# Peptides against a protein of PDB entry 5TUV: the designs that were tried, part 163

Target 1, 107 residues: chain A of PDB entry 5TUV
Amino acid sequence: KEVIDRLRYLKAEIEDLELKERELDQQKLWLQQSIKNVMDDSINNRFSYVTHEDICNCFNGDTLLAIQAPSGTQLEVPIPEMGQNGQKKYQINLKSHSGPIHVLLIN
Target 2, 107 residues: chain B of PDB entry 5TUV
Amino acid sequence: AQECQNLEVERQRRLERIKQKQSQLQELILQQIAFKNLVQRNRHAEQQASRPPPPNSVIHLPFIIVNTSKKTVIDCSISNDKFEYLFNFDNTFEIHDDIEVLKRMGM

## One batch from the design tools (peptide; made by RFdiffusion4, then SolubleMPNN)

Design b2_p25_1_s1
Fold by OpenDDE base, seed 3:
Structure b2_p25_1_s1 (fold): chain B 107 residues (1-107), chain C 107 residues (1-107), chain A 25 residues (1-25)
Amino acid sequence: as target 1 above (107 residues)
Amino acid sequence: as target 2 above (107 residues)
Amino acid sequence: EEEELKEKLEKELKEKLEKIKKFTL
């Protein structure tokens, strides 16, 4: 009886958790769409930028590159491997499909 | 006994997934707030200056920041249409997305 | 001085980006 009651309880709780998980999934989808709509708004898009000062305040002491690219641009950072000359390969590969990529040196 | 244990493991797994999804949802909320605050700041700043910033003085979203040592040699290969970029570094680098930058800015 | 150097580098970078090239930043 006790084991059967525990099994029944666990099954019911799992069912409730499944419902909660689906609710969270739906909320995520709605919020993602909301963010997209806000960013795609013509007025918001016009003001969706940071300044050189903003970046310099966030980072110090090193070379800073800002790479601006359209949404959906593919960014690949391969795991560092040994090159032909015994040097590790440190690379960034960028592929845009909808517009040009722009690179700025911040400091 | 074994069936009960299996269901308890499943229950715990679902609870952890729900917790993770709740955290991800909070991050999305913060992203939306940060973006709205950024837009508001920039709109106000341009109103006070009575002009937009120079085109090359700002970084439009979406972007990434690459941070590396001042001693790092960076080689760049670019396509004619500016759709493809290959960066080669002789040393390690850090990549930060625009979301992280907005967080560091306190938006 | 650093700002002037930065402007020169940005201009040079922009010019180089108009063609298929390999260059050092």
Scores: peptide ipSAE 0.146, ipTM 0.827, DockQ to the pose 0.018
Fold by OpenDDE base, seed 5:
Structure b2_p25_1_s1 (fold): chain B 107 residues (1-107), chain C 107 residues (1-107), chain A 25 residues (1-25)
Amino acid sequence: as target 1 above (107 residues)
Amino acid sequence: as target 2 above (107 residues)
Amino acid sequence: EEEELKEKLEKELKEKLEKIKKFTL
């Protein structure tokens, strides 16, 4: 009897959790669409930038590259492998499909 | 007994997924707030300056920041249309997205 | 020069497709 009651309880709880998960998935979709709408607004888009000062205040002492690219741009970071000269190859590959990529040296 | 254990494992799995999704939603909310705050800051700054910032002094979203040692040699190959970039580094680097930058800025 | 640079880029991109962390902006 106790095992049967536990099974019934667990099944009911799992069903409730499934409903909750679907609710969260829907909320995520709505929020993502909201963010997109806010970013695509003409006024917001005009002011959607950071300054060199902003970046310099966030990071110290090293070389900083800012890479601006359209949404949907693919970024690939291969696992470092040994090159022909015995040097590990550290690499970033970028591919955009909707516009040019712009690179700035910050410091 | 075994069925009960299987359902308990499934329940726990679902609970963890729900927790992760809740955290992701919270991050999206914070992202939206940070973006709105950024826009507001920039609008106010341009009003005070009575002009937009110089084009090369700002980084428009979306972007990434690459951080590496000042000793790191960076080579860049660019496609004719500027849609593809290949960066080669002789040492390790860190990548930070615009969301992380906005967080570090306190937006 | 443009063709040579493009070919070099394509070759380097192709050679490193083995294990990549992929991100999207």
Scores: peptide ipSAE 0.270, ipTM 0.839, DockQ to the pose 0.381
Fold by OpenDDE base, seed 4:
Structure b2_p25_1_s1 (fold): chain B 107 residues (1-107), chain C 107 residues (1-107), chain A 25 residues (1-25)
Amino acid sequence: as target 1 above (107 residues)
Amino acid sequence: as target 2 above (107 residues)
Amino acid sequence: EEEELKEKLEKELKEKLEKIKKFTL
């Protein structure tokens, strides 16, 4: 009796958790679309930038490159492998489909 | 007995997934808030200055920051239309997205 | 297979970019 009751309880709880998980999935999709809508708004888009000062305040020292690219630009960072000269290759590959990529050196 | 144990494992798995999804949803909410705060800051700054920032003094979203040693040699290959980029580094580098930058800025 | 595909695509991209302007940043 106790085992049967526990089985019934667990099955019912799992069903409720499935509903909750689907609800969270829908909320995520809604929020992702909301973010896109906010970013694509003409007024928000005009002011969607950071300054050189902002970047310098976030990072100290080393060489900093700011790479601005359109939304949907593909970025690939291959696993470092040995090159022809026996040196590891460290690479970034970028492919844009909707506009030019801009690179700024931040000192 | 075994069926009960299997359902308890499944229950726990679902609870963990729900917890992870709730955390991810919270991060997305914070990202949207950070973006709105950025827009508000920039709009206010331009109103006070009575002019937009100079060209090339700002980095428009979306962007990434590449951080590497001052000693790192960076070679770039670029397409004629600037849609394709290949960066070669002779040493390691770090990549930071715009979301991380906004977090570091306290937005 | 996914890693092999990625390597092939990277090679193809590299070959295309070798015909393009090169500069040091």
Scores: peptide ipSAE 0.159, ipTM 0.837, DockQ to the pose 0.052; fails the geometry check
Fold by OpenDDE base, seed 2:
Structure b2_p25_1_s1 (fold): chain B 107 residues (1-107), chain C 107 residues (1-107), chain A 25 residues (1-25)
Amino acid sequence: as target 1 above (107 residues)
Amino acid sequence: as target 2 above (107 residues)
Amino acid sequence: EEEELKEKLEKELKEKLEKIKKFTL
């Protein structure tokens, strides 16, 4: 009897949690769409930038490359493997589908 | 007994997943706020300057930052497909997205 | 020195881009 009652309680709680999870998923979708709409707005897009100073203030002064690419650009960072010369290969592969990629050296 | 234990495990799994989704939702909210703050900052700055910044002095979103040692040799190859870039580094590097930059800027 | 390195890197990137454009177009 006690076990049966506990099972019933747990099943009901799990059902409530499932509803809560679906609610959160829906909220995420709405927020993602909202963010997209805000970023795609012509006025917001015009002012959606950072400066070289902004970047320099965020990092300790190593070589900084800024790579501006369209949304949806594919970014791949292969696991470093040993090259033909016995050196590890460190690579970034970028593939844009909607526009050009722009690279700036910050410092 | 065993079924009860299984449901308790499932309950806990769902609770943790919900917690993770709540955190992710909070991050998205903060991203939207940060973006709006960035836009407001830039609008105000351009109004005060009565001109836009020089085109090469700013990095438009979306972007990534590559951080590496000043001693790192960087080679860039562009494929015959205009939108594909291959970066080769002789040493390790870090990648940071625009969201992280906005956070570091305190937006 | 850092600025010189910056300019060199930007120049090299530009030159590579221009070469590819000449080949592709």
Scores: peptide ipSAE 0.107, ipTM 0.828, DockQ to the pose 0.019

Design b2_p25_1_s2
Fold by OpenDDE base, seed 4:
Structure b2_p25_1_s2 (fold): chain B 107 residues (1-107), chain C 107 residues (1-107), chain A 25 residues (1-25)
Amino acid sequence: as target 1 above (107 residues)
Amino acid sequence: as target 2 above (107 residues)
Amino acid sequence: EEEEKLKELEEELEEKLKNIKKFTL
């Protein structure tokens, strides 16, 4: 009796959790679309930037490259492998599909 | 007995997924708030200055920041249309996204 | 599998970049 009751309880709880998970998935999709709509708004887009000062305040001393690329640009960072000269290769690969990539050096 | 154990494992897995999804949703909410605050800041700053910032003094979203030693040699290969980039570094680097920058700015 | 895909894409990109301008930042 106790095992059967536990089985029934667990099955009912799992069903409730499935509903909750679906609700969260829908909320995520809604929020992602909301963010996109806010960013794509012409007024918001005009003011969607940071300054060199903002970046310098966030990071110290080293060479800083700011790489601005269109949304949906593919970024690949291969695992460092040994090159032909026995040196590790550290690389960033970028592929944009919708517009040019812009690079700024921040000192 | 075994059926109960299987359902308890499934229940726990679902609870953990729900917790992760709730955390991710909260992060997205914070990102949207940070973006709205950024736009408001920039709009107010331009109103006070009565002019937009100089060209190339700002970094438009979306962007990434690459941080590396000042001793690091950086080579870049670029396509004619600037849609494809290959960066080669002779040493390690760190990548930070625009979301992290906005967080560090306190937006 | 993801590592292998990244390697393949890197090789493809390197091949495409053979005739592209190179400069040091």
Scores: peptide ipSAE 0.176, ipTM 0.841, DockQ to the pose 0.052
Fold by OpenDDE base, seed 1:
Structure b2_p25_1_s2 (fold): chain B 107 residues (1-107), chain C 107 residues (1-107), chain A 25 residues (1-25)
Amino acid sequence: as target 1 above (107 residues)
Amino acid sequence: as target 2 above (107 residues)
Amino acid sequence: EEEEKLKELEEELEEKLKNIKKFTL
């Protein structure tokens, strides 16, 4: 009797959790679309930038490269392998499909 | 007994997924807020200066920041179509997205 | 033989993909 009642309770709770999970999924989709709409707005797009000072304030003492590229640009970072000279290869591969890539040296 | 245990495991798994989804939703909300704050800041700054910033003084979203040692040698190769970039580093580097930068800026 | 070669190629591709961190801007 107790086991059967526990089974029924757990099944009902799992159904409630499934509904809650679906609600969160819908909220995520809505928010993602909202972010896209905000970023695609012409005024917002015009002012969607950071300065060199902004970047320098976020990072200290290092060489900073800013890489600006269109949304959807693919970035690949291979695991460092030993090169022909026995040196590890540290690489970044970028592939844009919709526009140019811009690289800025910050410091 | 075994069926109850299986359902309890499933229940716990669903609760963990829900918690993760809630956290992801919070991050998306913060991203949208940060972006709006950035736009507002820049709009106000340009209004005060009565001019846009110089083109080469700002980094437009979306972007990434590559952080490496000042001693790191960086080589950049560009494809013929200018849509592919290969960066070679002689040492390790860190990559930070624009969202992280906005967070560090306190947006 | 062709199925085995295809499987080997898929495994090699999967290994290469595991060795690349992919990001999207």
Scores: peptide ipSAE 0.290, ipTM 0.834, DockQ to the pose 0.627
Fold by OpenDDE base, seed 3:
Structure b2_p25_1_s2 (fold): chain B 107 residues (1-107), chain C 107 residues (1-107), chain A 25 residues (1-25)
Amino acid sequence: as target 1 above (107 residues)
Amino acid sequence: as target 2 above (107 residues)
Amino acid sequence: EEEEKLKELEEELEEKLKNIKKFTL
C-alpha cells in the first residue's frame, strides 16, 4: 500500500513538473520574440548604442577593442594551439554576411 | 522500491531543469529592461544636446568587447569589403558581449 | 586583385574553422 501510494504521488508530481516546464518554454519563446520586436523597432534601433565613456567605465585601462557587426555575424575563437614557433595561437575570426564590420579602439 | 527510486531521480532532474529555465527567463527579462533603459537614456541625452552623437563616438548594438593587456600585440587582417576579419593576438584575451556591458553599466 | 585578396582571406578563415568555438552576434 505505502509503495503504491508513493508511486502514485511521484507520478502525479512529475506530471505537474512537465506542465510547468512546458509553460516556461512557452514564456521563453514569447519573451525572445518580444525582445526581437523591441530591437527591430526603428526608433529603438536608432538609439541602441553605447558610448566610449560607457565602455571605459565598465573596464580597466587595458587595450579594449569594440567590434560592431550586423546581427548574424559569425564569431569564431579557435582553441589556443601551439604555433610553428612554439607560441600559442590566440585568434578571433569574424565573418559577416549582411554588412560591414567596424572595429574601434577604446583607451 | 527500485521504481520509486527511479522516479525520485527523474523528479529531481526535472526540478533542476525548471530552476535553470527560470533563471534563463529572468536573464531575458533583465536584458529587455536594460535595452529599454539604454534607449531612454540615449533619447534623453540627444534631446538635451539637440543633436545626435558623432558617428565614430558610439558603438551600435550588436557588438562585442575584446579586452587584453596593453602589452598584447594585435595583428588584424581585413577583407576589402570589411565583411571578414582575422585577429591574431600574442597573448590571451577576454570577450564580453553587449548584454554583459549593459549589466555593468547598471542599465 | 581585390577579389583575390578576399578569396585568400576566406580560405584562411575556412582552414581555421575545424577546432573553433562558434558564436553568433
Scores: peptide ipSAE 0.279, ipTM 0.838, DockQ to the pose 0.372
Fold by OpenDDE base, seed 2:
Structure b2_p25_1_s2 (fold): chain B 107 residues (1-107), chain C 107 residues (1-107), chain A 25 residues (1-25)
Amino acid sequence: as target 1 above (107 residues)
Amino acid sequence: as target 2 above (107 residues)
Amino acid sequence: EEEEKLKELEEELEEKLKNIKKFTL
Protein backbone atom coordinates (compact mmCIF):
# COMPACT_ATOMS: atom_id res chain seq x y z
CA LYS B 1 0.00 0.00 0.00
CA GLU B 2 2.67 2.51 0.93
CA VAL B 3 4.53 1.90 -2.32
CA ILE B 4 1.34 2.19 -4.35
CA ASP B 5 0.43 5.42 -2.64
CA ARG B 6 3.92 6.77 -3.26
CA LEU B 7 3.68 5.84 -6.93
CA ARG B 8 0.36 7.62 -7.24
CA TYR B 9 1.76 10.69 -5.54
CA LEU B 10 4.86 10.79 -7.73
CA LYS B 11 2.83 10.40 -10.91
CA ALA B 12 0.57 13.26 -9.90
CA GLU B 13 3.54 15.45 -9.03
CA ILE B 14 5.22 14.70 -12.35
CA GLU B 15 2.04 15.68 -14.13
CA ASP B 16 2.01 18.99 -12.29
CA LEU B 17 5.65 19.54 -13.18
CA GLU B 18 4.90 18.87 -16.84
CA LEU B 19 2.25 21.56 -16.75
CA LYS B 20 4.66 23.96 -15.10
CA GLU B 21 7.33 23.24 -17.69
CA ARG B 22 4.90 23.89 -20.53
CA GLU B 23 3.84 27.11 -18.87
CA LEU B 24 7.44 28.28 -18.67
CA ASP B 25 8.01 27.35 -22.31
CA GLN B 26 5.00 29.41 -23.31
CA GLN B 27 6.13 32.34 -21.19
CA LYS B 28 9.54 32.22 -22.82
CA LEU B 29 8.02 32.31 -26.29
CA TRP B 30 5.82 35.26 -25.39
CA LEU B 31 8.71 37.14 -23.84
CA GLN B 32 10.95 36.49 -26.83
CA GLN B 33 8.26 37.84 -29.11
CA SER B 34 7.84 40.84 -26.83
CA ILE B 35 11.56 41.55 -26.91
CA LYS B 36 11.55 41.31 -30.70
CA ASN B 37 8.60 43.69 -30.95
CA VAL B 38 10.28 46.18 -28.62
CA MET B 39 13.55 46.06 -30.53
CA ASP B 40 11.86 46.30 -33.92
CA ASP B 41 9.92 49.39 -32.90
CA SER B 42 11.15 52.32 -34.98
CA ILE B 43 11.70 54.63 -32.03
CA ASN B 44 13.46 52.02 -29.93
CA ASN B 45 15.58 50.94 -32.88
CA ARG B 46 16.75 54.51 -33.39
CA PHE B 47 18.04 54.60 -29.81
CA SER B 48 19.31 51.02 -29.54
CA TYR B 49 23.02 51.78 -29.36
CA VAL B 50 25.97 51.97 -27.01
CA THR B 51 28.85 54.44 -27.16
CA HIS B 52 32.57 53.89 -27.37
CA GLU B 53 32.73 55.10 -23.79
CA ASP B 54 30.23 52.47 -22.72
CA ILE B 55 32.41 49.74 -24.23
CA CYS B 56 35.63 51.15 -22.82
CA ASN B 57 34.06 51.18 -19.37
CA CYS B 58 33.19 47.51 -19.68
CA PHE B 59 36.66 46.36 -20.72
CA ASN B 60 40.20 47.47 -19.95
CA GLY B 61 43.68 47.20 -21.34
CA ASP B 62 42.99 45.32 -24.57
CA THR B 63 42.19 45.86 -28.21
CA LEU B 64 38.44 46.06 -28.58
CA LEU B 65 36.62 45.45 -31.83
CA ALA B 66 32.93 46.14 -32.08
CA ILE B 67 31.21 44.14 -34.77
CA GLN B 68 27.72 45.30 -35.60
CA ALA B 69 25.75 42.90 -37.74
CA PRO B 70 22.12 42.09 -38.39
CA SER B 71 20.34 39.57 -36.23
CA GLY B 72 20.89 36.08 -37.54
CA THR B 73 24.42 36.77 -38.72
CA GLN B 74 26.38 33.56 -38.60
CA LEU B 75 29.29 33.59 -36.17
CA GLU B 76 31.77 30.77 -36.19
CA VAL B 77 34.87 30.31 -34.11
CA PRO B 78 36.81 27.27 -35.23
CA ILE B 79 38.72 25.24 -32.69
CA PRO B 80 42.28 26.55 -32.74
CA GLU B 81 44.42 24.22 -34.81
CA MET B 82 48.06 24.28 -35.73
CA GLY B 83 48.69 26.11 -38.98
CA GLN B 84 51.20 25.30 -41.70
CA ASN B 85 53.86 27.43 -40.06
CA GLY B 86 53.32 25.90 -36.63
CA GLN B 87 51.18 28.83 -35.49
CA LYS B 88 47.79 28.14 -33.97
CA LYS B 89 44.96 29.51 -36.06
CA TYR B 90 42.61 31.75 -34.17
CA GLN B 91 39.73 32.77 -36.39
CA ILE B 92 36.32 34.36 -36.46
CA ASN B 93 34.10 33.73 -39.44
CA LEU B 94 31.12 36.00 -39.95
CA LYS B 95 28.41 35.72 -42.54
CA SER B 96 25.41 38.00 -42.67
CA HIS B 97 22.36 37.21 -44.74
CA SER B 98 20.29 40.35 -44.25
CA GLY B 99 22.69 43.28 -44.26
CA PRO B 100 26.24 44.54 -44.11
CA ILE B 101 28.57 44.00 -41.20
CA HIS B 102 30.30 46.99 -39.65
CA VAL B 103 33.52 46.81 -37.68
CA LEU B 104 34.73 49.52 -35.34
CA LEU B 105 38.04 49.63 -33.54
CA ILE B 106 37.29 50.91 -30.06
CA ASN B 107 40.68 50.61 -28.33
CA ALA C 1 10.32 0.00 -5.11
CA GLN C 2 12.28 0.22 -8.37
CA GLU C 3 9.41 2.01 -10.11
CA CYS C 4 9.29 4.53 -7.28
CA GLN C 5 12.99 5.14 -7.66
CA ASN C 6 12.63 5.64 -11.40
CA LEU C 7 9.84 8.16 -10.90
CA GLU C 8 11.83 9.97 -8.24
CA VAL C 9 14.73 10.30 -10.66
CA GLU C 10 12.37 11.61 -13.33
CA ARG C 11 10.83 14.02 -10.84
CA GLN C 12 14.23 15.37 -9.92
CA ARG C 13 15.20 15.72 -13.57
CA ARG C 14 12.06 17.73 -14.26
CA LEU C 15 12.64 19.94 -11.25
CA GLU C 16 16.12 20.77 -12.47
CA ARG C 17 14.85 21.58 -15.96
CA ILE C 18 12.18 23.83 -14.49
CA LYS C 19 14.79 25.60 -12.40
CA GLN C 20 16.94 26.16 -15.48
CA LYS C 21 13.98 27.46 -17.47
CA GLN C 22 13.06 29.82 -14.66
CA SER C 23 16.59 31.19 -14.67
CA GLN C 24 16.54 31.63 -18.44
CA LEU C 25 13.22 33.43 -18.23
CA GLN C 26 14.62 35.76 -15.62
CA GLU C 27 17.56 36.54 -17.87
CA LEU C 28 15.22 37.42 -20.72
CA ILE C 29 13.24 39.71 -18.44
CA LEU C 30 16.42 41.43 -17.35
CA GLN C 31 17.50 41.75 -20.98
CA GLN C 32 14.27 43.50 -21.90
CA ILE C 33 14.57 45.84 -18.94
CA ALA C 34 18.18 46.62 -19.79
CA PHE C 35 17.25 47.40 -23.38
CA LYS C 36 14.43 49.70 -22.32
CA ASN C 37 16.77 51.47 -19.93
CA LEU C 38 19.34 51.88 -22.69
CA VAL C 39 16.77 53.40 -25.03
CA GLN C 40 15.57 55.75 -22.32
CA ARG C 41 19.12 56.85 -21.54
CA ASN C 42 19.91 57.54 -25.16
CA ARG C 43 16.65 59.39 -25.79
CA HIS C 44 17.33 61.62 -22.82
CA ALA C 45 20.93 62.22 -23.84
CA GLU C 46 19.96 63.21 -27.38
CA GLN C 47 17.24 65.50 -26.06
CA GLN C 48 19.76 67.25 -23.85
CA ALA C 49 22.29 67.53 -26.67
CA SER C 50 19.58 68.54 -29.16
CA ARG C 51 21.29 66.30 -31.72
CA PRO C 52 22.02 62.65 -32.43
CA PRO C 53 25.50 61.31 -31.74
CA PRO C 54 27.97 61.15 -34.63
CA PRO C 55 27.43 57.96 -36.65
CA ASN C 56 30.85 56.50 -35.95
CA SER C 57 30.67 57.19 -32.22
CA VAL C 58 27.98 54.62 -31.50
CA ILE C 59 27.49 50.90 -31.95
CA HIS C 60 24.01 49.82 -32.88
CA LEU C 61 22.52 46.61 -31.54
CA PRO C 62 22.92 43.78 -32.21
CA PHE C 63 26.69 43.64 -31.89
CA ILE C 64 29.53 41.64 -30.46
CA ILE C 65 32.74 42.75 -28.83
CA VAL C 66 35.99 41.01 -29.60
CA ASN C 67 38.59 41.51 -26.91
CA THR C 68 42.23 40.60 -27.45
CA SER C 69 45.68 41.68 -26.33
CA LYS C 70 47.05 44.91 -27.76
CA LYS C 71 49.92 42.81 -29.05
CA THR C 72 47.62 40.58 -31.07
CA VAL C 73 47.91 41.00 -34.80
CA ILE C 74 44.53 41.02 -36.47
CA ASP C 75 44.06 40.37 -40.16
CA CYS C 76 40.69 40.89 -41.76
CA SER C 77 39.31 39.75 -45.08
CA ILE C 78 36.09 41.40 -46.18
CA SER C 79 33.70 40.79 -49.04
CA ASN C 80 32.77 43.59 -51.41
CA ASP C 81 29.22 43.61 -50.09
CA LYS C 82 30.47 43.47 -46.48
CA PHE C 83 28.35 40.40 -45.79
CA GLU C 84 31.27 38.07 -45.10
CA TYR C 85 34.24 38.61 -42.82
CA LEU C 86 37.18 36.47 -41.87
CA PHE C 87 39.29 37.55 -38.94
CA ASN C 88 42.65 35.97 -38.25
CA PHE C 89 44.38 36.47 -34.93
CA ASP C 90 47.87 35.42 -33.96
CA ASN C 91 46.70 34.93 -30.37
CA THR C 92 43.62 34.15 -28.28
CA PHE C 93 40.59 36.41 -28.08
CA GLU C 94 37.32 36.69 -26.19
CA ILE C 95 33.87 37.35 -27.60
CA HIS C 96 31.18 39.15 -25.65
CA ASP C 97 27.62 39.72 -26.77
CA ASP C 98 25.61 42.89 -26.44
CA ILE C 99 23.57 41.42 -23.59
CA GLU C 100 26.69 40.98 -21.50
CA VAL C 101 27.77 44.51 -22.34
CA LEU C 102 24.43 45.91 -21.18
CA LYS C 103 24.81 43.96 -17.95
CA ARG C 104 28.30 45.34 -17.40
CA MET C 105 26.94 48.83 -18.06
CA GLY C 106 24.43 48.33 -15.27
CA MET C 107 21.40 48.84 -17.50
CA GLU A 1 30.50 15.60 -36.50
CA GLU A 2 29.88 19.24 -35.72
CA GLU A 3 33.60 19.85 -35.75
CA GLU A 4 33.81 18.29 -39.18
CA LYS A 5 31.04 20.54 -40.45
CA LEU A 6 32.80 23.55 -39.00
CA LYS A 7 35.99 22.57 -40.77
CA GLU A 8 34.20 22.17 -44.08
CA LEU A 9 32.58 25.54 -43.70
CA GLU A 10 35.88 27.14 -42.80
CA GLU A 11 37.45 25.74 -45.93
CA GLU A 12 34.54 26.96 -48.01
CA LEU A 13 34.76 30.41 -46.48
CA GLU A 14 38.50 30.54 -46.99
CA GLU A 15 38.03 29.72 -50.64
CA LYS A 16 35.41 32.44 -51.03
CA LEU A 17 37.66 34.97 -49.33
CA LYS A 18 40.70 34.36 -51.55
CA ASN A 19 39.73 37.17 -53.92
CA ILE A 20 38.51 39.52 -51.19
CA LYS A 21 40.26 42.63 -49.92
CA LYS A 22 42.66 41.85 -47.10
CA PHE A 23 43.95 44.28 -44.53
CA THR A 24 45.47 44.31 -41.08
CA LEU A 25 43.71 46.20 -38.36
Scores: peptide ipSAE 0.170, ipTM 0.837, DockQ to the pose 0.050

Design b2_p25_1_s3
Fold by OpenDDE base, seed 4:
Structure b2_p25_1_s3 (fold): chain B 107 residues (1-107), chain C 107 residues (1-107), chain A 25 residues (1-25)
Amino acid sequence: as target 1 above (107 residues)
Amino acid sequence: as target 2 above (107 residues)
Amino acid sequence: EEEEKKKEEEEKEKERKEKIIKKTL
């Protein structure tokens, strides 16, 4: 009796948790779309920038590069492998589909 | 007995996933707030200055920041249309996204 | 179609093993 009641309780709780998980998934999708809509707004897009001062205040960098790219640009950082000369290759690959990439040296 | 244990393990897995999803949702909310605060700051600054910032003095979203040593040699290969970039570094680097920058700015 | 999907999953798994960071801006 007690084991059967525990099984029923656990099954019911799991069903409630499944509903909660689906609710959170829907909320995430809604919020992601909301963020996109806010960023794509013409007024917000005009003012969606940071300054060189903002970057310098955020990082104690030896060399700071800012790479601006259009939304949807693909960024890839391969695992550092040994090159033909036995040196590790440290690389960044960028591919845009909608516009040019811009690089700024901050310091 | 064994069926109860299996359901308790499943229950615990679902609870952990829900907790992770709640945390991720909170981060997205904070990102949206940070972006709105950035836009408001920039609008107010341009109104006070009665002019937009000079071209190339600002970094528009989306962007990344690359931080590396001053001793790091950076080679860049660029496509003719500037849609593809390949960066080669002779040493390690750090990458930070625009979201992290907004967090560090206190937006 | 199932064999093509399996090849695409295997290629995605190879890409995951070859890349530290893959992000869309």
Scores: peptide ipSAE 0.365, ipTM 0.855, DockQ to the pose 0.459
Fold by OpenDDE base, seed 2:
Structure b2_p25_1_s3 (fold): chain B 107 residues (1-107), chain C 107 residues (1-107), chain A 25 residues (1-25)
Amino acid sequence: as target 1 above (107 residues)
Amino acid sequence: as target 2 above (107 residues)
Amino acid sequence: EEEEKKKEEEEKEKERKEKIIKKTL
């Protein structure tokens, strides 16, 4: 009896958790769309920038590169493998589909 | 019973997923707030200055920051249309996204 | 045809393992 009652309780709780998980998934999708709409707004887009000072204040960097690219640009960093010269290869690959990439040296 | 134990494991797994989804949702909310605060800051600053910032003095979203040593040699290969970039580094680097920058700025 | 699909999946899995960071801006 006790085991059967526990099984019923657990099954009911799992069902409630499944509903909660689906609710959170929907909320995430809604919020992602909201963020996109806010960023794509013409006024917000005009003012969606940071300054060199903002970056310098955020990082104690030796060399700081800012890479601005259109939304949807793909960033890839391969695992550092040994090159032909016995040196590890450190690489960044960027591919945009909608516009040019811009690189700025900050420091 | 083994079935009861299996359901308890499943319940716990679902609880952890829900917790993770709640955390991710909170992060998205904070991102939206930070972006709105950035836009408000910049709008106010331009109103006070009665002019936009100088060209190339700002970094428009979306962007990434690459941080590396001053001693790091950086080679860049660019496509003719500037849609593809290949960076080669002779040493390690760090990459930070615009979201992290906004967080560090206190937005 | 099945062998070609298996090779393509293995190549895609290899490419996934070769990337530390894969992000969309």
Scores: peptide ipSAE 0.372, ipTM 0.853, DockQ to the pose 0.510
Fold by OpenDDE base, seed 5:
Structure b2_p25_1_s3 (fold): chain B 107 residues (1-107), chain C 107 residues (1-107), chain A 25 residues (1-25)
Amino acid sequence: as target 1 above (107 residues)
Amino acid sequence: as target 2 above (107 residues)
Amino acid sequence: EEEEKKKEEEEKEKERKEKIIKKTL
């Protein structure tokens, strides 16, 4: 009896958790769409930038590259492999589909 | 007994997924707030200056920041279609997204 | 078809192992 009751309880709880998980998934989709709508707004888009000063205040005095790319651009960083000269290759691959990529050096 | 244990494991797995999804939702909310604060800051700054910032002084979203040593050699190659960029580094680098930058800015 | 799907999954797994970071901006 106790085992059967525990099984029923667990099954019911799992069902409730499934509903909660689906609710959270829907909320995520809604929020993602809301963010997109806010960013795509013409006024917000005009003011959606940071300054060189902002970046310099966030990072200490190394070489900083700012890479601006269109939304949906794919960023890939492969695992560093040994090059032909025995040097590790450190790479960034970017693929845009909707526009140019802009690179700024910030020092 | 075994079925009960299996359901308890599944229950725990679902609870952890729910917790992760809740955390992700909170991050998205913070993202949206940070973006709105950025826009408000920039609107106010341009109103006070009575002019937009110089065109090459700002980085528009979306962007990434690459941080590397001053000694790092950086090479960039662009594909024939101009949509693919390959960056080569002779040393390690760090990548930060625009969201992290906004967080560091206190937005 | 199953062998092609298995090869595609193996290629996707290899691709995942070859990338430290994959993000869409």
Scores: peptide ipSAE 0.370, ipTM 0.856, DockQ to the pose 0.497
Fold by OpenDDE base, seed 1:
Structure b2_p25_1_s3 (fold): chain B 107 residues (1-107), chain C 107 residues (1-107), chain A 25 residues (1-25)
Amino acid sequence: as target 1 above (107 residues)
Amino acid sequence: as target 2 above (107 residues)
Amino acid sequence: EEEEKKKEEEEKEKERKEKIIKKTL
């Protein structure tokens, strides 16, 4: 009897958790769409930038490259392989499908 | 007994997923707030200056920041259309997205 | 030309498997 009652309780709780999980998934989709709409707004897009000073204040002492690319640009960082000279190759691959990529040296 | 244990494991798994989803939602909310704050800051700054910033002084979203040592040699290969970039580094680098930059800016 | 394409595809497939970071901006 006690085991059966525990099983019923756990099944009911799992069902409630499934509902909660689905609710959170829907909220995520709505929020993602809201963010997209806010970013795609013409006024917001006009002011959607940071300055060189902003970047310099976030990072100290190193070489900083800013890479601006269209939304949907693919960024790939391969595992560092040993080059022909036995040196590890550190690489970044960028591929845009909708527009040019712009690179700025900050420091 | 075994069925009860299996359901308890499933219950715990769902609770953990729910917690992760709640955290992801909070991050998206913060992202939206940060973006709105950025736009407001830039609007106010341009109003005070009575002019837009110089085009080469700003980085539009979306962007990434690559941080590396000042001693790192960076080679860049660019496609003719500027849609594809290959960066080669002789040392390690860090990549930061625009969301992280906005967080560091206190947006 | 076909061998070069095959090598480029194999490099792209190898590069896909060896990605530490894959992100879409």
Scores: peptide ipSAE 0.381, ipTM 0.854, DockQ to the pose 0.438; fails the geometry check

